# Ledger of designs, part 59: peptides against a protein of PDB entry 8PQO

Target 1, 252 residues: chain A of PDB entry 8PQO
Amino acid sequence: VLLKEYRVILPVSVDEYQVGQLYSVAEASKNETGGGEGVEVLVNEPYEKDGEKGQYTHKIYHLQSKVPTFVRMLAPEGALNIHEKAWNAYPYCRTVITNEYMKEDFLIKIETWHKPDLGTQENVHKLEPEAWKHVEAVYIDIADRSQVLSKDYKAEEDPAKFKSIKTGRGPLGPNWKQELVNQKDCPYMCAYKLVTVKFKWWGLQNKVENFIHKQERRLFTNFHRQLFCWLDKWVDLTMDDIRRMEEETKRQ

## One batch from the design tools (peptide; aimed at target 1 I97 T98)

Design b1_p26_6_s1 (made by RFdiffusion4, then SolubleMPNN; from b1_p26_6, 19 letters changed)
Fold by OpenDDE base, seed 3:
Structure b1_p26_6_s1 (fold): chain B 252 residues (1-252), chain A 26 residues (1-26)
Amino acid sequence: as target 1 above (252 residues)
Amino acid sequence: MLTAEQLEFLKGIVLLVIELEQKALE
């Protein structure tokens, strides 16, 4: 098991982020093919548990149509089904990814707290001391080009070049976080993303667990760079606007 | 929701497991 807490600081408020996140997810999905094919929604309902209130979703991603026929024929039962269970109670979110065949030997869990701070809180997910001791804190700087793969880099998604016309935020220089604390009119937040990865196969555990973390980190980095650079596109949108956009996307 | 890129690397993990299982049967 490999645990890392990714801390993403953004020059937006927690309330703004809720809109920006939904917009950015929708926008990113438009540019990707095959995202909706083979997806089965088993559950989509409100939930309330231990004071936590939000929306619960259970989706199955069927890979049968995305693999060669011979793979489908050789695959053990349930191996080509990826389960995603998500608890969305913003500003708290939890996602659990599992596989029917691998069972307890495979797990990806992503737990996120969105806090109005600069990523200074320790153990925001309230882990036991012994567990927290094994968590590596990783800061993602959306303005740091060195954290972005060359193949992922786009100038129009570079926070170091972007200037928001509507808010005046950006561009983000090398010391933007230090300067942010002195800008009283600029909101800020941190997304604390605790990622738990388990891949229990002898000889491959460390390799695969590190690989998955690398992929998740890459995703978080690119996503939040986009979110910030798309600020002028979503900052004036309401949650109702987002809902309308989602419905329009479903019709396409 | 999982992105297409996430689903792609997850597919890779599944294929790896299937390959390992096939080797175990040999």
Scores: peptide ipSAE 0.527, ipTM 0.907, DockQ to the pose 0.638
OpenDDE base, seeds 1, 2, 4, 5: peptide ipSAE 0.520, 0.521, 0.509, 0.448; ipTM 0.905, 0.906, 0.901, 0.883

Design b1_p26_6_s2 (made by RFdiffusion4, then SolubleMPNN; from b1_p26_6, 17 letters changed)
Fold by OpenDDE base, seed 5:
Structure b1_p26_6_s2 (fold): chain B 252 residues (1-252), chain A 26 residues (1-26)
Amino acid sequence: as target 1 above (252 residues)
Amino acid sequence: MLTAEQLKLLQEYVLLLIELEVEAKK
C-alpha cells in the first residue's frame, strides 16, 4: 500500500472551486468521443452518514469496447469492468476504484478535502499517527511547467501565461503562492487529495503502486491547470447553472 | 465522477494488469 497526499493550491475560493470543478469535468468530457459509452450507473442517491450529507454514486465502467480485440481476448473475466464508488459531500469527496478481477488485491482510494488555506494543514484526513507518518505530502504547482509532460502541454492551458479578464487573476509567476498571501483580494484554497493505492501482487506492488501514483499526479496537475485557465468560462456560473447544464446534457 | 481522461488512465491500468497477468502465467 502506498499513500500520498497531493496538495493542489489554487487562486480560487472553495465556493468557486465547486463550480469550476464541475464545469471542467463536463468540458473535458465533451471533447472525448465515446466518453460516456460503457458507463453503467448502478446507484445514484443521496446519503447521510455521521452528519455528512451528500450524493452517493456507484458506476461500472465497461471497457470492452474501449480496448483492442486482442486485449479483450486476453483479458480475464471481469478485468475490463471497473467499479467506481463515490461519496460527494463537497467540500469533502471520496472515490473508491476497484476491479472485478483483482477484487481486494487492487484499490485506488481518493479522499479530498477542499480547504480555504495554502496547504498548511497536517493530517486533514485524520489518519492514525502510525499511518500518517508514512504519507508523503506532494505539492502540485500548477504554474510549474516542469511538472507537465510535453505531450500534455498546451499554451492555452498554461497558468503562467493565462490572465483572467473577469477576475484579473494570473498569470502565475514562479512565486505566485508567496505573492498570493499579500493579495487580500484574491481568494485561495487547497485541495488535499489523499490517494491510497493498493496492488497486492508479490514483487510488483511497488512498481504498480508508484505507476498509478504517477498517473494520478499527472491527472491532477493537468486538470487543475485547465480549471484555472478556464476561469473566465465558469466564474460567473452558479451551482444552479451547473445543475441545469448537467440535466440538459443527460437529456441529449 | 471520472472524466474521459480519467477513464483513459483506468484503461491503462487495466492494460497493465493484463500484461502483468500474462507475464505471471509464464
Scores: peptide ipSAE 0.050, ipTM 0.681, DockQ to the pose 0.759
OpenDDE base, seeds 1, 2, 3, 4: peptide ipSAE 0.049, 0.045, 0.038, 0.047; ipTM 0.674, 0.677, 0.666, 0.682

Design b1_p26_6_s3 (made by RFdiffusion4, then SolubleMPNN; from b1_p26_6, 19 letters changed)
Fold by OpenDDE base, seed 4:
Structure b1_p26_6_s3 (fold): chain B 252 residues (1-252), chain A 26 residues (1-26)
Amino acid sequence: as target 1 above (252 residues)
Amino acid sequence: MLTAEQLEFLKEIVLLITELKLEELK
């Protein structure tokens, strides 16, 4: 099991982020082939547990159409079905990804707290001390180009170049986080993403777990760079606007 | 919601699982 807590600091408020996140997800999905293909929604219902209120979803991603024929023929039963269980109670979110074949031997859990701070809280997910001591805190700096793969880099999605016309935020220089505390009118938040990865196969555990973390980190980095650079596109949107956009996207 | 990128690397994991099973069966 490999645990890392990715801390993504953004010059937006927690409330703004909710809109921006949903917008960015929707926007990114528009041009993606097969985004909804092979997705089965088993459950989509409100939940309330231990004071947490939100929306619970259980989806199955069927990869049969997305893998070569020989894989479809040779893959173990259930191996091509990915289960996603998500508890969305913004500003808290939990996602659990499992595979029917691997069962308890494979787990990706992403637990996110969105806090109005600069990523300074320790153990925001309230792990036991023994577990917490094994968590690596990883700071993602959206302005740091060195954290972006060359193939992923786009100038229009570079926070170090972007200037928000509507908010005046950006560009984010090398010391933008330090300077942020001096900008009293600029909101900020941190997304604390605790990622738990388990791949319990002898000889491959470290390789696969590190691989998955690398991919998740890449995703978080690119996503939040986009989110910030798209600020002017979503900052004035309401949640109703987002819902409308989502419905429009589903029609495609 | 899983992104396309997440689905891509998950697919790669599934491919790995498939390959490993094939090796085990041989």
Scores: peptide ipSAE 0.337, ipTM 0.838, DockQ to the pose 0.722
OpenDDE base, seeds 1, 2, 3, 5: peptide ipSAE 0.332, 0.314, 0.322, 0.320; ipTM 0.837, 0.831, 0.833, 0.833

Design b1_p26_6_s4 (made by RFdiffusion4, then SolubleMPNN; from b1_p26_6, 17 letters changed)
Fold by OpenDDE base, seed 5:
Structure b1_p26_6_s4 (fold): chain B 252 residues (1-252), chain A 26 residues (1-26)
Amino acid sequence: as target 1 above (252 residues)
Amino acid sequence: MLSAEELEFLKGLVLLIIKLEVEKLA
């Protein structure tokens, strides 16, 4: 098991981020070929547990139609089914990804707290001390081009070049986080993303777990760069606007 | 919710699992 807490600092408020996140997820999904194909929604209901109130979703991603025939023929039973369980109680979110074939030997858990700070809180997810001491804190800087793979880089999604017309935020220089403290009119937040990865396979556990973390970091980096650079597209939207957009998309 | 990119990543991971299983059984 390998745990890392990714801290993504953004020059947006927690309330703004809620809109921006949903918008950015929707935009990113539009470009998917065959979007929604093979997705089964088992559960989509409100939940309340231990003071946490939100929406619970259980989805199965059936990959049978998304892989070549020979892969499907070689795949063990359940190997092409991915389960996603999500608890969305913004500003808290938890996602658990499992695979039917691997059962308890495979887990990706992502727990996120969105806080109006600069990533200074320790153990925001309230882990036991023994567990917390094994968690590596990783700061993602959305303005740092060196954290972006060349193949992923787009100039229109570069926070170091982008300036929001509507808000005046950006471009983000190398010391933007430090400068943000002095800009009282610019909101900021941190997404604390605790990622737990388990991949039990003799001789390959550490390698694969590290690989998965590398990919998660990549995803978080690219996503939040987009979120910021799309600020002018979503900053004037309300949660009601987003909900309406989602409902319209579901009807298509 | 999983983005398209996340889904592609997970697909790749599943392919890895299949590959490892095939190699294990060989």
Scores: peptide ipSAE 0.305, ipTM 0.848, DockQ to the pose 0.801
OpenDDE base, seeds 1, 2, 3, 4: peptide ipSAE 0.247, 0.280, 0.273, 0.271; ipTM 0.814, 0.840, 0.835, 0.833

Design b1_p26_7 (made by RFdiffusion4)
Pose (drawn by RFdiffusion4):
Structure b1_p26_7 (pose): chain A 252 residues (1-252), chain P 26 residues (1-26)
Amino acid sequence: as target 1 above (252 residues)
Amino acid sequence: VLFHLVTFLIVVGAMMYFRDKYLPLS
């Protein structure tokens, strides 16, 4: 099983990231016809354990209505049921993704620490030493064009070409992280996203784990580029604004 | 062999469809 820690250094504060990430998930999913239908909340409750106080959820995403009929007929029972178990104690969160048919043999776990630093902490997740020694640290720079697939590139989602009206932050050059250390004002943070991918069937552990990690890096990059370029849309929102927009979207 | 290939494509595809659309990138 392969583990990688993706460090996403951002010119926002940890407080700002919480609102921005929630807004961005909802906004990026605004054009998807077929969003919300098929989402099933099994469990939604508070939890508390040794310093980590938060909200636990168990949700199922039924994909039967979103795939061709032959896929629904051919799919083994439960293969189209995606389970997501989430522990949200921001600035810490853990999510576990499984498939009902694959049980626990196909697992994607993301554990994230959101810290007000420049991604300089080591083993921020406090792994056992030997296990930590086998975790590759992968840095995601949202200003680096070379880290974006050409088919994914969009000028309107390029931090190198965006300046915030409300904050004046950006555009981001190759030295933006260096100018952060030499700055006393603009906030910054790093999301330490430790990703574990497990695929235990058919001896395809390596191939699937690598494919999933490459796709996770691509998604983390594109998502956080979008998040920064949308700074004017969400930076003035509070958490109460976010919860209100959630209840609003709940009516339908 | 055919059954295992089809099941593999459906399982991995369903997970990728979920990752690309629901963005649980927390």

Design b1_p26_7_s1 (made by RFdiffusion4, then SolubleMPNN; from b1_p26_7, 21 letters changed)
Fold by OpenDDE base, seed 1:
Structure b1_p26_7_s1 (fold): chain B 252 residues (1-252), chain A 26 residues (1-26)
Amino acid sequence: as target 1 above (252 residues)
Amino acid sequence: EEKKKLELEIILGSVLKYLETKLPLN
């Protein structure tokens, strides 16, 4: 088991982020070929547990049509079915990803707290002290080009070049995070993303777990760069606007 | 071992495909 807490600081408020996140997901989904094809929604219902109130979803991603034919032909039963269980109680979210074939031998858990701070809170997910000692804190700087793979880099998604016309935020210079402290008119937040990766195949645990973490970090970095650079597209949207976009995306 | 390697590649490919399609909403 390998745990890392990714801390993503953004020059947006917690409330703004909720809109921006949903918009960015919807927008990216539109750009993906095939859209939501192969997604089965098993459960979509409200939940309440220990003061946490939100929406619970259980989805199965059937990836048979998304992989090469030879992979589909050789895949064990259930190997191409990904189960996603999600608890959305913004500003807290939890997602558990499992594979039907691997059962308990494979797990990705992503627990996120969105806080109006600069990533300074320790153990925001309230882990036991012994468990917390084994968590690596990883700071993602959306303005740091060195954290972006060359193949992923787009100038229009570079926070170091982008300036929001509607809000005046950006571009983000090398010391942008430190400068936020002195900018009383600019909101800020941190997404604390505790990622747990478990792969219980002896001899392959560390390799696979580290590999998945690298992919998650890459995903988080690229996504939040997009989210910020798309600020002018979503900052004036309402939740109703977002709901309409989601419905349109589902139809494609 | 060869069988496990193939299964691993399939599973990792599946996970990667999922991650590519499902951006970090949560």
Scores: peptide ipSAE 0.464, ipTM 0.905, DockQ to the pose 0.684
OpenDDE base, seeds 2, 3, 4, 5: peptide ipSAE 0.416, 0.388, 0.436, 0.453; ipTM 0.887, 0.876, 0.895, 0.900

Design b1_p26_7_s2 (made by RFdiffusion4, then SolubleMPNN; from b1_p26_7, 19 letters changed)
Fold by OpenDDE base, seed 2:
Structure b1_p26_7_s2 (fold): chain B 252 residues (1-252), chain A 26 residues (1-26)
Amino acid sequence: as target 1 above (252 residues)
Amino acid sequence: DEEKKITLEIILGSVLKFLETKLPLN
């Protein structure tokens, strides 16, 4: 088991982020060929548990059409089915990813707190001390190009080049986080993403767990760069606007 | 074990493919 807490600082408010996240997910989904192909939504309902109130979703990602034919032919039952269970109680979110074949031997858990700070809180997820001491804190700087793979880099999604016309935010220079503290009118937040990866396979646990973390970090980095650079597209939208857009998409 | 190796490669490939298309909604 490998735990890392990714801290993503953004020059947006917690309330703004809620809109921006939903918009950016929708926008990114449109850019993916065959976006919803192979995705089965089993459950999408409100939930209330232990004082947590939000929306619960259970999705199955059927990857049979996403892999080569020979892989599909050789794949054991359940090997190409990924289950995603998600609890969205913004500003708290939890996602649990499992595989039918691996069962208890595979787990990706992502727990996120969105806080109006600069990533300075320790153990925001309230882990036991014994568990917390094994968590590596990883800061993601959306302005740092060195954290982006060349194949993922797009100039139009570079926070170091983007200037928001509507808000005046950006571009983000090398010291943007320090400068942000002195800008009274610019909101900021941190997404604390505690990622737990378990891959119980003899001799491959560490390699696979580290690999999955690398992919998650890549995902978080690219997504939040997009979210910021798309600020002018979503900053004037309300949650009601987003809900309407989602409903319209469902009808199509 | 070749069979286990193939299975592992399939699982890893599927997870990677999933993560490539996954959006961090939560």
Scores: peptide ipSAE 0.377, ipTM 0.872, DockQ to the pose 0.671
OpenDDE base, seeds 1, 3, 4, 5: peptide ipSAE 0.343, 0.350, 0.336, 0.340; ipTM 0.858, 0.863, 0.856, 0.857

Design b1_p26_7_s3 (made by RFdiffusion4, then SolubleMPNN; from b1_p26_7, 17 letters changed)
Fold by OpenDDE base, seed 4:
Structure b1_p26_7_s3 (fold): chain B 252 residues (1-252), chain A 26 residues (1-26)
Amino acid sequence: as target 1 above (252 residues)
Amino acid sequence: DKEKKLTLEIVLGAVQKYLDTVLPLN
C-alpha cells in the first residue's frame, strides 16, 4: 500500500473551483475523441451516510475499443473493465477505482478535500496516526514547468504565462504562492488529494503503486494547469450554466 | 508468472487509458 497526499494550491476559491472543475471536465471531454463511449453507468443516485450528503455513481469503463487490437486480443476477461465508484459531496469527494480482473488485488482510492487554505492542514482526511505517518505529502505547483512532461506542455496552459483578464490573476511567477498571501483580494484554496494505491501481487507492489501515483500526479498537474488557465472561460459561469453545458455535451 | 505480468501490463494500460479519458471530477 502506498499513500500520498497531493496538495494542489490554486488562486481560486473553493466555490469557484467547483465551477472550474466541472467546466474543465466538460471542456476536455469535448476535445476527447470518443468521449463517453464505453462507459456504463450502473448507479447514479443521491446518498446520505454519516452526515455526508452527495451523489454516488458507479460506472464501468469498458476499454476494449480504446486499446490497441493486440492488447484486446491478449486481454483476459475483465482486464479492460475499470470500475469507478464515486461519492461526490463537494467540497469532499471520494473515488474508488478497481479492475474486474484484479478484483481485490488492486485498488486506487482518491479522497479529496477542497479547503480555503494554502495546503497547511495536516491529516485533513483524519487518518489514524499510524497510517498518517506513512503518507507522503506532495505539493503540486501548477506554475512549475519542471513538473510537467514535455509532451504534456502547452503554452496556452502555462500558468506562468497566463493572465486572467477578468480577474487579474496570473501570471504565476516562481514565488506566486508566497505573493498570494499578500494579495488580499485573491482567493486561494488547496485540493488535498489523498491517493491510496493497493497492489497485492508479491514483488510488484512498489513498482505498480509508484507507477499509479506517477500517473495520478501527472493527471492532477495537467488538469489544474488547465483549470487555472481557463479561468476567464468559467469564472463568470454559474452551476446552472455548467449544467446546461453538460447537457449540451451529452447531446453531441 | 509471465502471463500474469502480461496481464498486469494490460491492466495498467487500461488504467492509464482510463486516466487519460477521465478528468479528476473528484
Scores: peptide ipSAE 0.508, ipTM 0.916, DockQ to the pose 0.662
OpenDDE base, seeds 1, 2, 3, 5: peptide ipSAE 0.501, 0.503, 0.500, 0.470; ipTM 0.915, 0.916, 0.914, 0.903

Design b1_p26_7_s4 (made by RFdiffusion4, then SolubleMPNN; from b1_p26_7, 20 letters changed)
Fold by OpenDDE base, seed 2:
Structure b1_p26_7_s4 (fold): chain B 252 residues (1-252), chain A 26 residues (1-26)
Amino acid sequence: as target 1 above (252 residues)
Amino acid sequence: SAEKELTLKIILGSIQKYLETKLPLN
């Protein structure tokens, strides 16, 4: 088991982020080939447990059409099916990812708290001390070019170059986080993403778990760079606007 | 085993593909 807490600092409020996240997910999805093909929604319902109230979703990602034919032919039953169970109670979210073939031998869990701070809280997910001491805190700086792979880099998604016309935020210089503290009118938040990766195959745990963390970090980095650089596109939208957009998309 | 290694590659590929298509909504 490998646990890392990714802390993503953004010059947006927790309330703004909710809109920006939904918008950015929708926008990025448009750029993906095949759209929602192969995604089966099993459950989409409200839930309430332990004082947590939100929306629960269970999706299956059928990846048979996304892999080469020979891979599909050689794949064991269930190996190409990814189950995603998600509890969205913003500002708290939880996602559990499993594979039908691996069953209990594989797990990715992502638990996120969105807080109006600069990533300074320790153990925001309230882990037991013994578990918390094994968690590595990883800060993602969206302005740091060195954290981005060359193949992922786009100038139009570079926070160090972007200037928001609507808000005046950006560009984010090397010391933007320190400067942000002195900017009374600029909101900020941190997404605390606790990622738990479990892979039980002997001798392969470290390799696989580190691989998955590498992919998650890459995803988080790129996504939040996009979210910030698309600020002018979503900052004036409301949650109601987003809901309407989603409903309109479902009707098409 | 070779079979296990192949299976692992397939699974990792599936996870990679999933992560490329799924965005961090949660």
Scores: peptide ipSAE 0.443, ipTM 0.899, DockQ to the pose 0.673
OpenDDE base, seeds 1, 3, 4, 5: peptide ipSAE 0.440, 0.436, 0.436, 0.441; ipTM 0.896, 0.895, 0.896, 0.897

Design b1_p26_8 (made by RFdiffusion4)
Pose (drawn by RFdiffusion4):
Structure b1_p26_8 (pose): chain A 252 residues (1-252), chain P 26 residues (1-26)
Amino acid sequence: as target 1 above (252 residues)
Amino acid sequence: MPRMHSYFYSIGLFVFSLLLTHDLLH
């Protein structure tokens, strides 16, 4: 099983990231026809354990209505049921994604620490030493064009070409992280996203784990580029504003 | 922290494609 820690250094605060990430998930999913239908909340409750106080959820995403009929007929029972178990104690969160048919043999776990630093902490997740020694640290720079697939590139989602009206932050150059250390004002943070991918069937552990990690890096990059370029849309929102928009979207 | 709906769709479709390919090989 392969583990990688993706460090996403951002010119926002940890407080700002919480609102921005919630807004961005909802906004990026705004054009998807077929969003919300098929989402099933099995469990939604508070939890507390040794310093980590938060909200636990168990959700199922039924994909039967979103795939072609032959896919629904051919799919082994439960293969189209995606389970997500989430522990949200921001600035820490853990999500575990499984497939009902694959049980625990296919697993994607993301554990994230959101810290007010420039991604300089080592083993921020406090792994056992030997296990930590086998974790690759992967840095994601949202200003680096070379880290974006050409088919994914969108000028309107390029931090190198965006300046915030409300904050004046951006555009981001190759030295933006250096100018953060030399700066006393603009906030910054790093999301330490430790990703574990497990695929235990058919001897395809390596191929699937690598494919999933490459797709996770691409998604983290594109998502956080979008997040920064949308700073004017969400930076003035509070958590109460986010919860209100959630209840609003709940009516339908 | 939430995720986009397309993420779960892509994961599910990817797992289905692996299962179908395994059945065709056998």

Design b1_p26_8_s1 (made by RFdiffusion4, then SolubleMPNN; from b1_p26_8, 16 letters changed)
Fold by OpenDDE base, seed 1:
Structure b1_p26_8_s1 (fold): chain B 252 residues (1-252), chain A 26 residues (1-26)
Amino acid sequence: as target 1 above (252 residues)
Amino acid sequence: MPRLESVYLDLGKFLVDLLLEAKLKE
């Protein structure tokens, strides 16, 4: 098991992020080739558990049409089905990713707290001390180009170049996080993403777990760079606007 | 949570490769 807590600081409020995240997820999905194809929504319902109220979703990502024929033919039954169970009780979210074939031998869990701070809270997910001491804290700086793969870099998604017309935020210079402390008019937040990766196959555990963490970090980095650079597109939207957009998308 | 289908695809392909290798070693 490999645990890392990714801390993503953003010059947006927790309330703004709720809209921005939903917008950016939808937008990013549209931009991906074949986005949304092969996704089956099994469950989408409200839930309440131990005072936590939110929306529960269970989706299956069917990868059969996304891999070569020989892979489909040779892959074990269920190996190409990825299950995503998500509990969205913003500002808290939990996502659990599993595979039908791997069963309990494979797990990706992503637990996120969105807090109006600069990523200074320790053990926000309230892990036991013994577990917490094994968690590596990883700070993602959305303005740091060195954290972005060359193949992922886009100038229009570079926070170091972007200037929000509607809010005046950006561009984010090298010391933007330190400067936030002195900018009373600029909201800020941190997404604390505790990522738990488990792969129990002997000899492959470290390889797989590290690979998954690299992919998650890459995803978080690129996504939040997009979210910030798309600020002018979503900052004036309300949650009701987002809900309407989602409903319209479902009808298509 | 933010998601990209491409990430799941990469993960799936990686896992399939491992599974195929495991089957060949059986």
Scores: peptide ipSAE 0.171, ipTM 0.778, DockQ to the pose 0.624
OpenDDE base, seeds 2, 3, 4, 5: peptide ipSAE 0.167, 0.156, 0.150, 0.165; ipTM 0.757, 0.766, 0.765, 0.771

Design b1_p26_8_s2 (made by RFdiffusion4, then SolubleMPNN; from b1_p26_8, 15 letters changed)
Fold by OpenDDE base, seed 4:
Structure b1_p26_8_s2 (fold): chain B 252 residues (1-252), chain A 26 residues (1-26)
Amino acid sequence: as target 1 above (252 residues)
Amino acid sequence: MPRLESVYLDLGKFVVELLLEQKKLL
């Protein structure tokens, strides 16, 4: 088991982020090859448990059409079906990712708290001390180009170049996080993403777990760079606007 | 949460490749 807590600091409020996240997910999905192709929604319902209220979703990502033929032909049954169970109770979210083939030998859990701070809280997910001591805190700096793979880099999604016309935020210089403290009118937050990766196959545990963390980090980095650089597209939207847009999209 | 399709794709490919390597098929 490999645990890392990714801390993504953003010059947006927790409330703004809720809109921005939903917008950016939708926008990113449009830009991906096949979009929502191969995604099956099994469950999408409100839930209430232990005082937590939110939306529960169970999705299956069918990867058969998205992998090379040789992979599809040789993959064990169920190996290309990824189950995602998500409990979205913003500002808290939990996602559990499993695979039909690997069963208990594979788990990705992503637990996110969105807090109005600069990533300074320790053990925001309230792990036991023995577990917490094994968690690596990883800071993602959305302005740091060195954290972005060359193949993922786009100038229009570079926070170090972007200037929000609507908010005046950006560009984010090398010391932007420190400068936020002096910018009283600029909101900020941190997304604390505790990622638990379990892969129990002997001899492959470290390799696979590290690989998954690398991919998650890549995703979080790219997504939040987009989210910030798309600020002017979503900052004036409300949650009601987002809900309307989602409903309109479902009707197509 | 952002959509994780790209991560799932990479993961799926990677895992399958490992399985094939273990079976000495690659």
Scores: peptide ipSAE 0.155, ipTM 0.773, DockQ to the pose 0.550
OpenDDE base, seeds 1, 2, 3, 5: peptide ipSAE 0.146, 0.148, 0.149, 0.144; ipTM 0.774, 0.773, 0.772, 0.772; seed 5 fails the geometry check

